# Designs tried in a protein design run: peptides against a protein of PDB entry 3C66. Part 114

Target 1, 189 residues: chain A of PDB entry 3C66
Amino acid sequence: KSWANLFEKNDFFFRYKFYLEITAYTRGSDEQHLKWSGLVESKVRLLVMKLEVLAGIKIAHPFTKPFESSYCCPTEDDYEMIQDKYGSHKTETALNALKLVTDENKEEESIKDAPKAYLSTMYIGLDFNIENKKEKVDIHIPCTEFVNLCRSFNEDYGDHKVFNLALRFVKGYDLPDEVFDENEKRPSK

## One batch from the design tools (peptide; made by RFdiffusion4, then SolubleMPNN)

Design b2_p22_6_s2 (from b2_p22_6, 6 letters changed)
Fold by OpenDDE base, seed 5:
Structure b2_p22_6_s2 (fold): chain B 189 residues (1-189), chain A 22 residues (1-22)
Amino acid sequence: as target 1 above (189 residues)
Amino acid sequence: ELEIEIKEGEVNSVLRANGHKA
């Protein structure tokens, strides 16, 4: 099987039991988000390399494309809520209280000029060497180094009111709905 | 069972922008 087949959407989100979800958040302009998310995306390969060399990680494979979404975000509390609830099937239903921006509604007057939160999400599929039931795998170090690398690139990215970055460890059955097509069944526990 | 540690030892923890658990 070619390496290309490992990164096809149809198989990627069913292939692994565990995923690392990397989300870049921006409450500001589309231009600000493009710069921020582009930076984060450009550094994901470095995180993968750091994960692959950890004892207990057998495989760390990035999905090749980000998932893009945006919400009307009138308040800072809404922005905090988005960051808290996004990235897990268990909690993502709370986002239904916010207006999702779509191609169909983006030109509506109430949405066009509204404050927005932009999200770009990347995924890394993880496979572990479970030889010894007592082995611990700590991914905190490489994840923290990754966050610091992204934040230190520009002083403007230190503004948490505008720019945020989250890394979430999720099980395949708890992935957000956005990663599955309408005809796909969510993985079972 | 394999124990996966992200900050504060929680499997489903979120590392936020400052490297701290959310």
Scores: peptide ipSAE 0.030, ipTM 0.655, DockQ to the pose 0.387
Fold by OpenDDE base, seed 2:
Structure b2_p22_6_s2 (fold): chain B 189 residues (1-189), chain A 22 residues (1-22)
Amino acid sequence: as target 1 above (189 residues)
Amino acid sequence: ELEIEIKEGEVNSVLRANGHKA
């Protein structure tokens, strides 16, 4: 099936047992985040290509739409917490301690000028050739190369206080709530 | 059994900054 067919059925997050989440984090300005996330997003296709050629990977399909969120992030500890807790259903409830920035609240005085963490997440659905075998797939190399590619693009992206990049391997039942519509039931284990 | 390694045989790992596990 073409990548286009995955988007038409809106079943992307039900189709695979496994996903790779690529999240660009920025604790700074929206402009900084747009540059950083835009760069990361532009490189995802290269990661997909590197994953597709691995013998243990049958399919690596990107979901083309980024998921975007932002939080009031007063402290470095809050920023670390976001990076630790985001991207997994089992841990994402910890983010409720932070103020989610929305179109409805972004102009509030307490939010407008507050320090923010911005998140943009891309998803790759994965199907493996080894599902019925005792075999190993190592995605460390392509993932590391991807991170290095993004980080090396601009010296500013070396500042981990501002810019972060995470790749998370996640099972379908542990995807964040953001990937499902309100009427959709999360995949079971 | 499906074995997936992001780093050192770890499943459900987070890669951060130059391939470091978080």
Scores: peptide ipSAE 0.030, ipTM 0.646, DockQ to the pose 0.371
Fold by OpenDDE base, seed 3:
Structure b2_p22_6_s2 (fold): chain B 189 residues (1-189), chain A 22 residues (1-22)
Amino acid sequence: as target 1 above (189 residues)
Amino acid sequence: ELEIEIKEGEVNSVLRANGHKA
């Protein structure tokens, strides 16, 4: 199967049992988010390379397109809630308490000028070497290095009130609804 | 059901080769 077929959205979220979600959060302007998310996205390939060389990881495959969303985020507590609840099917329903910004509503007066949290999420499909060996895979090292790399790029990215970065390990059946088309069934356990 | 969230400063989660947290 050509490498090009691996980037087709259609089976990526069904192919792996495990995924690493990389989400760049910005509570600020669209311009701030574009810069931050663009930086994070540009470094994902480096993270993949570091994951691939771990003995316990057989495959680390990035999905090439980010998932974009934004919410009206009037308070810091709302921003913390977004970061806590986003990225898991089990918890994402809590986000329904916030107004999702859509193309249909973005021009509404109550939304247009409201404080917003922007989210850009990248996915890496993971396959592990399940050999009989009690091989422990510590992905914290490459993940921490990745975070530090992104945060150290610009001093402004040290402001956690504005810029955040989360890496979440998720099982395929617990992926957010956004990764599936309306006609697709979520993977079963 | 193992949710491994890697937050900044948390270095200590070991995943098993089968994708489970040790």
Scores: peptide ipSAE 0.033, ipTM 0.645, DockQ to the pose 0.093; fails the geometry check
Fold by OpenDDE base, seed 4:
Structure b2_p22_6_s2 (fold): chain B 189 residues (1-189), chain A 22 residues (1-22)
Amino acid sequence: as target 1 above (189 residues)
Amino acid sequence: ELEIEIKEGEVNSVLRANGHKA
C-alpha cells in the first residue's frame, strides 16, 4: 500500500501500538500559534526521516493532519498544567478544569477575550523491530535535535512562557480522546 | 537519554523545552 493510503484517519490510530505525539503549545495570540505550529509541522517530516533510520524502528508514519485545540488559560500555572496533562488519556481528564474553546462557545464574551493556550498536535505511528520485548529504543537524539531545530529557528521561540514544544511517547490505548471519532472504541491494552 | 522500553506498561517519555526530558 502506498504511503498515501496510510494517512486515512480511519485506522491510523488503531494501526500502531505506539505513537509519538508532537505538540506545539502557544500561550498568546492565534497568529503566534499559527507561526509556531506551522514551523513545527513543517519539520515533522525531518523527524520522521531521522526516526526511520534508527535500527529499532521499523516504521515511522506521520499522520498528515494536526489536531487543534485551545483552552482558556488565565495563568501560567494553567499553561503548565495543560502541558503536563495533555497527550494522555490517563491524564487528560484534568484538562476538564479548564474551559475548552469550541466552535459553539468561542464567541462568548468570557471566552473570546480570555487568554488562551493553543495546541497543535502531530502524531507519528511507530512500529518497532522488536526481537526481544526487553529491547529499548533510544529516540532521544532525533527528538532532541527536532526540538532544538524548532526552538532555534527564531529567537522568539525561546520564550517558554509563550512557546512550548513537547514530544510524548504514548501507547495506542492511551491516546487522547480527540484522535477517535464518537463511534470509535479506544484500543484495548 | 530518552529510552523507550518496548514492554507492557506505561512509557511516559516526554521531551520538552530545549530537548530536556521531563
Scores: peptide ipSAE 0.028, ipTM 0.625, DockQ to the pose 0.233

Design b2_p22_6_s3 (from b2_p22_6, 8 letters changed)
Fold by OpenDDE base, seed 1:
Structure b2_p22_6_s3 (fold): chain B 189 residues (1-189), chain A 22 residues (1-22)
Amino acid sequence: as target 1 above (189 residues)
Amino acid sequence: ELEIEIEKGKVNTVLKANGHKA
């Protein structure tokens, strides 16, 4: 059974206390982003496999559909701000200062020709098997291996002005609004 | 919030049972 068939969207983002977010960022063309995000997405399975073998991780389940967004991104500072603020409900309101690109506005002259930041975000739900509160789970090694695998695939992906990759560990109550439907209530703390 | 900024060389994100950064 494909992981895609394991969970409907609604069950996935309520099922786990913890999530690992994987966001591919591109400040460039849609074609550049499609190649970069597609590469990152293709490697998520390898990260999951590396997480599952950690003694402190009971379950690592990917949500297989990426979340796509794009912003008008006229400056490098705007691009840094997007990378800092995106992926947390606590901080995502700062992105309201930027123009979100939508299907309704993408053909507007001021948006069409504007520099853009593209975002593709994948989620891994995590369940931990930690009996002793002193036990530690270090996910740094698998995550570092994953980043290195993605960045080393093409020399162009070494350009941090264009291509970025972030991994964020979040609690279910701090997931971005994009993962919930308008009628869904965010998980409580 | 545990940002694993692996690219910024930030320190090992050691998760404790409570889900806090060590």
Scores: peptide ipSAE 0.031, ipTM 0.606, DockQ to the pose 0.080
Fold by OpenDDE base, seed 4:
Structure b2_p22_6_s3 (fold): chain B 189 residues (1-189), chain A 22 residues (1-22)
Amino acid sequence: as target 1 above (189 residues)
Amino acid sequence: ELEIEIEKGKVNTVLKANGHKA
């Protein structure tokens, strides 16, 4: 099946056992986040190409759209917590301690002027060609190169207080709830 | 089971084929 048939949202998060999550974090302005996330998103294709050539990777398919979220983030500790807890169903419930910014609440006075953390998350579905369970697929190199590429693009992106980039490898059953529609059941283990 | 956690800002994820985090 051509790559084009893979982009139906509904099947993508059920198709792979493993996903690489690429999350661009920004604690700052919407404009800062737009620039940062847009840069990261523009480079994801290069990461995919580097993953596809690894002998242990059979398939690396990017999801075409980012997932966008934002939280009220009054402290640096909250920003660290977001980056620690986000991207896994096991840990995402800890984010309930923070106020999620929604279209419904964004105009509330308590939210409008609050410091925010913005998140843009890209997903890559991974299929591994591992014949021997003892084999190791090292995705560290291409992932590190990707992070370095993004961070080195502008000196401002070196500020970890504002801009962060995380890559998380996640099993399909541990994907964040955001990737599933209300009627979709999370993949079982 | 492959568990790769790429920690914040440091992609230190070695996929072990057996799914162990390295």
Scores: peptide ipSAE 0.027, ipTM 0.616, DockQ to the pose 0.087; fails the geometry check
Fold by OpenDDE base, seed 5:
Structure b2_p22_6_s3 (fold): chain B 189 residues (1-189), chain A 22 residues (1-22)
Amino acid sequence: as target 1 above (189 residues)
Amino acid sequence: ELEIEIEKGKVNTVLKANGHKA
């Protein structure tokens, strides 16, 4: 089976029990977000390489495309809420209190000029070597190195009011709804 | 749930192998 078939959207989010989500957040302009998310995306391959060499990780496979979303984000508290609630099916329903920006509504006057939070999310599917007597896999080091690499690229990316970067470890049954098509059934626990 | 919020100091990065039940 060609490597290409392993990265089809429809199989990727059912293939693994565990995922690492990498979300770049921007509360600012679309141009600011494009630069920030593009930088983060360009470094994901380096994170994968660092994960693959860990003795407890059998496989680390990146999904090839980001998931893009944006919300009307009038306050700093709304921006904190987005970062707290996004990336888990258990908590994502709290985001329904915010206006999702869509292609259908983006030109509405109330949305067009509103402050926005932009999100770009990358996924890494993880398979673990359980048989290795190490009861614990620590991914803190490679994840911290990745964040530091992204944040140190430009001094402007040190502004946490504008730019944020989160890494979330998620089980396949708790992935956000955005990764599944309307005809797909969420993985069971 | 292991949430790695590195920037907020909430780094829960330790995966327990026992959570990988088949």
Scores: peptide ipSAE 0.030, ipTM 0.597, DockQ to the pose 0.059
Fold by OpenDDE base, seed 3:
Structure b2_p22_6_s3 (fold): chain B 189 residues (1-189), chain A 22 residues (1-22)
Amino acid sequence: as target 1 above (189 residues)
Amino acid sequence: ELEIEIEKGKVNTVLKANGHKA
C-alpha cells in the first residue's frame, strides 16, 4: 500500500510548510545515547497518533530515518549551546564553534577521548486545517505527554546533565542544512 | 490565516503553543 512509496526521500522536506523536530541529546557514552535515542524514536509513533486527532492538524507524517550527529562537548555550556542553536538554519552556524565528529576525524586522539554530545533528530511533517478563521493549534498537551513518557521510562533520563529531549516547531525554510542534499535548494520563504 | 505560536520544548520545558509555556 501507498505509504512505502511516499517515503521516497526526495520530497519530504519540501512537502510541508511546517515540521515538528524531535531531538534526543546525550552528553555521555555512545551506549547511553543508543538507549535514549532508541527509546525516543520508539515513541514518535505515539506522538504522531496524538497529533493526528487534534482538530487543527490535518496530517502528521513522520520521516522514518533519524538524523545523527555528534560534537566534541567539553563543557556544560557547550551542551547548552548545542541545545539552543541546533535545529534551525538561522542559528545552526553557531555550532561551527564546536568540533563536529565525522568518520574522517573520529580516530584522532583529541576527538576520540573528548567528551561528546550525541544528537538524534526525528522530523514530523505537519499539514494544518486552515479554516476561514485564525485558528490556533495547541500541540502542548500531546508534546508534554510525549516528553513525560520518554523521561519517565527510566529515572536516569531525568538527569538533564546527560539526557535531554527537545521538540521544535520549524518552518520548512528554516530546517537545518542536514535535511537537504548538496544539490537541493532550501525552500524559499 | 493560521496562527501557530510554538516555542521550543525541552525535557523540562514544554512547547509553548498558544501562549502556554510549561
Scores: peptide ipSAE 0.028, ipTM 0.630, DockQ to the pose 0.141

Design b2_p22_6_s4 (from b2_p22_6, 10 letters changed)
Fold by OpenDDE base, seed 5:
Structure b2_p22_6_s4 (fold): chain B 189 residues (1-189), chain A 22 residues (1-22)
Amino acid sequence: as target 1 above (189 residues)
Amino acid sequence: ELEIEIEKGKVNSTLRANGHKA
């Protein structure tokens, strides 16, 4: 099987029990987000390399494409809420209180000029070598190094009011709805 | 059960901002 087949959307989100979700957030302009998310995306391969060499990690495979979304985000509290609730099926329904920006509504006057939060999300599928039920895998070091690498690239990226970065460990059954097509059934616990 | 630590001292947590849990 070619390496290309491992990264097809239809199989990727069913292949692993565990995922590392990497989300770049921007409350600002589309241009700001493009620069920030592009930087984060360009560094994901380095994180993968660091994860693959950890004891207890058998496989770390990145999904090839980011997921893009944006919300009307009038307040800082809304921006904090987005960051808290996004990335888990258990909590993502709270985002329904915000206006999702779509191709259909982006030209509406109330949306076009509104403050926005932009999200770009990448996924790494994880497989573990578990010999004993009590084994611990610490991914803190490579994840922290990754965050620091992204944040230190430009002084402007230190502004948490505009730019944020989150890494979330999620189980396959708790992945956001956006990763599944309408005809796909969510993985069971 | 496999324990995954993302943040020091926190199992199955989320790293945000400068590597802290939100």
Scores: peptide ipSAE 0.023, ipTM 0.617, DockQ to the pose 0.392
Fold by OpenDDE base, seed 3:
Structure b2_p22_6_s4 (fold): chain B 189 residues (1-189), chain A 22 residues (1-22)
Amino acid sequence: as target 1 above (189 residues)
Amino acid sequence: ELEIEIEKGKVNSTLRANGHKA
């Protein structure tokens, strides 16, 4: 199967039992987010390379397209809540307390000028060699190196009030709803 | 020490921007 077929959205989120979610968060301007998320996205391939060489990882396959979302985020507490709740089907319903910005509502007066949190999420599908073994895989080192690489690129990215980065390990059945089309059924446990 | 230990698919960890497990 050509590498190109691996990038087809259609089965990516059903192909793996495990995923690493990489989310760039920005509470600020769209311009700030574009720069931050663009940087993070540009480094994902380096993380993949570091994951692939780990003995316990059989496959680390990036999904090529980021998922984009934005919320009205009037407070720092809201921003913390977004970072806590986003990226898991179990917890994402808590985000319903916030106003999701959509193409339909973005021009509303209450939304247009409101403080926003922007999210860009990349996914890596993972297959492990240890599924049936009493072996452990520690991905902390490559993940930490990735975070440090992104954060050290510009001094401004040290401001955690504005810029955040999270890496979440998620099971396929617990992926956010955004990765599935309306007609797709979530993978069963 | 922050370890994302994947044991038999039992990984439930989030790394935040500060390199800490959430």
Scores: peptide ipSAE 0.025, ipTM 0.627, DockQ to the pose 0.247
Fold by OpenDDE base, seed 2:
Structure b2_p22_6_s4 (fold): chain B 189 residues (1-189), chain A 22 residues (1-22)
Amino acid sequence: as target 1 above (189 residues)
Amino acid sequence: ELEIEIEKGKVNSTLRANGHKA
């Protein structure tokens, strides 16, 4: 099936048992995040290509829409917490301790000028050639190459206090709530 | 059983910042 067919059915987050989440984090300005996330997003196709050629990977399909969120992030510890807890349903409730920035609240005085962490997440659905055997798939190389590619693009992206990039392997039942519509039921284990 | 390694030698890990596990 073409990538286009995945988007038409709106079943992308039900189609695969496994997903790779690629999250660009920025604790800084929206402009900084736009540059950083835009770069990361522009390189996702290269990662997909590298994943597709691995013998253990049958399918690597990107979801083309990024998921974006931002939080008031007063401290570095908050930023670390976001990076630790985000991207998994089992842990994402910890983010409720932070103020989510929305279109409705972004102009509030307590939010407008507050330090923020911005998140942009891309998803790759994965199907493996491992159906009936104990097999191992190592995606370390392509993932590391991807991170290095993004980080090396600009010297500023070496500042981990501002810019971060995470790749998380997630099962469908543990996807963040953001990927499902309000009327959709999360996949079971 | 499916074994997925994002980080070398680690199954079901998170890759962060130049290949480090988080």
Scores: peptide ipSAE 0.024, ipTM 0.617, DockQ to the pose 0.389
Fold by OpenDDE base, seed 4:
Structure b2_p22_6_s4 (fold): chain B 189 residues (1-189), chain A 22 residues (1-22)
Amino acid sequence: as target 1 above (189 residues)
Amino acid sequence: ELEIEIEKGKVNSTLRANGHKA
């Protein structure tokens, strides 16, 4: 099947046992986030290419669309909490302590003017060549190179108070709820 | 279980094919 056929949302998050989540975080303006997330998104293809050439990786397929979310983020601690808890079904419920910005509430006075954290998350489905249970797949190098590439693109992106980038390896059953439609059941363990 | 968590712009983990975090 051509790569093009893999981009249908309907089975992407069920197709792989493992996913790499790439989340661009911005605590600042929407404009700052658009620039930052746009940069990160533009580089994901380079990461995929670097992952694909690893001997332990059989397949690295990016999902074509980012997942966007934003939270009211009054404090730096809230921003750290978002970065800690986001990206895993096990921990994402902790984010309920924060106000999720939605189309329904974004115009509320308490939300409109509140400091916000913006999140853009890209997903890469991973299939591994695990012939030997003892084999290690080291994705550290390509992931580090990716982060460094993104962070070094502009000096402003070195400000961790505003801009953050996280890569999280997640099992399919632990994907965030956002990747599933209401009628879809989360993959079992 | 493969757990690689690269948080806050730092890659600090290696995926083991057997699913163990290194």
Scores: peptide ipSAE 0.029, ipTM 0.620, DockQ to the pose 0.085; fails the geometry check

Design b2_p22_7_s1 (from b2_p22_7, 12 letters changed)
Fold by OpenDDE base, seed 1:
Structure b2_p22_7_s1 (fold): chain B 189 residues (1-189), chain A 22 residues (1-22)
Amino acid sequence: as target 1 above (189 residues)
Amino acid sequence: MKASLIKNFEKLLSEFKNIIPE
């Protein structure tokens, strides 16, 4: 399969058993989020490079397009809940308690001026080079370096009330619904 | 709140030391 096909949504989220999710969160303005998420996205390539050279990783392949969503987020507790529940099929149903901002509702008076949490999520598909199931892979170092790189870029990004960054290791069957089309069946365990 | 989020994230990253691709 050509490398070009790896960037097509349909095959990407079925190709790997494991994914690394990188989510940039912003509770603030859309402008703040654009800057923050843009920075995070710009550094994903560096993380991929560091992952690829690990002996236990055969392939680290980024999906190039971010997934974008935003919610009405009136409280800090709501913001924490979003960060806790987002990124896994097992827990994402909790987000139904919040108002998702859409093109259809964004101009409503109750939504337009409401505090919002913005989310941008990048995905890296992982294929491991492990023959023995007892072997462990350590990706802690490159992931930590990535987070530190993003957070240290600007002092403002140290404010966890506004800007957050999370990495999640997820199995293909537990990917969020957003990565699949309506007609696609979720991968089985 | 901030401390809780950081702790959760740090805990998550610590799990990355022992990924078993099963």
Scores: peptide ipSAE 0.204, ipTM 0.739, DockQ to the pose 0.405
Fold by OpenDDE base, seed 2:
Structure b2_p22_7_s1 (fold): chain B 189 residues (1-189), chain A 22 residues (1-22)
Amino acid sequence: as target 1 above (189 residues)
Amino acid sequence: MKASLIKNFEKLLSEFKNIIPE
């Protein structure tokens, strides 16, 4: 498959058994989120590079487009819930308890001025080097470095009440619904 | 300043030490 095809949604989320999800969270303004998510997104390439050089990683391919969503997030508990439940098909149904902000509803009075949590999620498809007979791979270091890089860029990003960053290792069959079109079947195990 | 990780993220990062590609 050409590199071009790897960046197409239809191919990307079926191509790998494993994905690394990188989600930037912001409970604040859209402007704050744009800055934060933009920073995170700008550093994903560095993470990819660090992953690719690991002996246990055969392939680390980023999906080029972030997935964007926002929820009405009236409480800190809601924000924690979002961070806990988002990014897995197994748990994402819990997000149905929150109001998803859409283009259709964003101007509603109850939504327009409501506190919001913004999410931007990047995906990296992973293929592991089975030939090395490695039963396990450690990606902790590059992931930690990535988080530190993002968080240290601006002191404001140290405020966990506003800005958060999560990495999740997810199997293809447990990817969030957002990555699939309505006509696409979720990958099986 | 060491970037403080959220508790859930720290837990996830610990799991990253032992990714089993199965």
Scores: peptide ipSAE 0.207, ipTM 0.749, DockQ to the pose 0.583
Fold by OpenDDE base, seed 4:
Structure b2_p22_7_s1 (fold): chain B 189 residues (1-189), chain A 22 residues (1-22)
Amino acid sequence: as target 1 above (189 residues)
Amino acid sequence: MKASLIKNFEKLLSEFKNIIPE
């Protein structure tokens, strides 16, 4: 397959069994989120490069576009809940307790001025170079370096009440619904 | 494995030492 085809959405979320999900969270303004998520996104390529050189990783392939979502987030507990539940099909239904901000509702009086949590999620498809399913792969070093790099870029990004960054190892069948089109069937186990 | 619960992101990243791609 051509290198260009690897960045197309059409089969990206069906191509790999495993994904590293990187989510930048912001409980604040859209401007704050734009800066934070933009920074995180700009560093994903560096993470990919660090992953690719690991012996246990055969392929680390980034999806080039972030997935964007936002929720009304009136409390810190809600913000923690979002961070806990987001990024897995198994748990994402818990987010239904919060108001998802959409183009259709964003101008509603109860939503437009409400505190919000913004999410930008990047995906890296992973193929592993393992002989058996019980082999362990260590990816914590490059992931830690990535987080530290993002957090250290600006002192403001150290404020966990506003800015958060999460990495999740996700199987294809447990990807969030947002990565699939309405006509696409989720990968099976 | 999720590293996102993280008031202590570094703690959760410790789980990435033991990724089992099953």
Scores: peptide ipSAE 0.181, ipTM 0.744, DockQ to the pose 0.362; fails the geometry check
Fold by OpenDDE base, seed 3:
Structure b2_p22_7_s1 (fold): chain B 189 residues (1-189), chain A 22 residues (1-22)
Amino acid sequence: as target 1 above (189 residues)
Amino acid sequence: MKASLIKNFEKLLSEFKNIIPE
């Protein structure tokens, strides 16, 4: 399927066994997050290009729509917890301890004025060109270059208290619930 | 596996050296 078909959710999260998740985190203002996440998103295509040329990677297809969420995040510990737990079905239930900001509650005074952590997540579907299951693929170089590229764009993005960037390699069965519709069954092992 | 700039980013990124797609 062409990249154009991957702009819609369709079967993207069922098509691949493996995904690279790219999450931009911001504990600050919405404006700060828009700038940070926008930058990260703009560089994803470069990461894809670098992944595609790796011998062990057959396909690297980005899902072009970001997944957006925000939480009330009163403490730095909460922010660390979000960054630790988000992006895996195995661990995402820990996020239930935090208040998710929704369109329904965002105007509540207690939420409106609360410190927030913003999350924008991009996904890359991966197919590997590995004949032997014992073969290893190294993607650390392009991933490191990507992170450095994003972080070095502006000196403000060096502030880890505000801006963070994480990459997660996940299996399809461990994708976060957010990528599936209510009527969709997550992939099995 | 997750690679984040939080705390042990370099260690986490090192895991990306040894991805076994199983």
Scores: peptide ipSAE 0.220, ipTM 0.785, DockQ to the pose 0.391; fails the geometry check

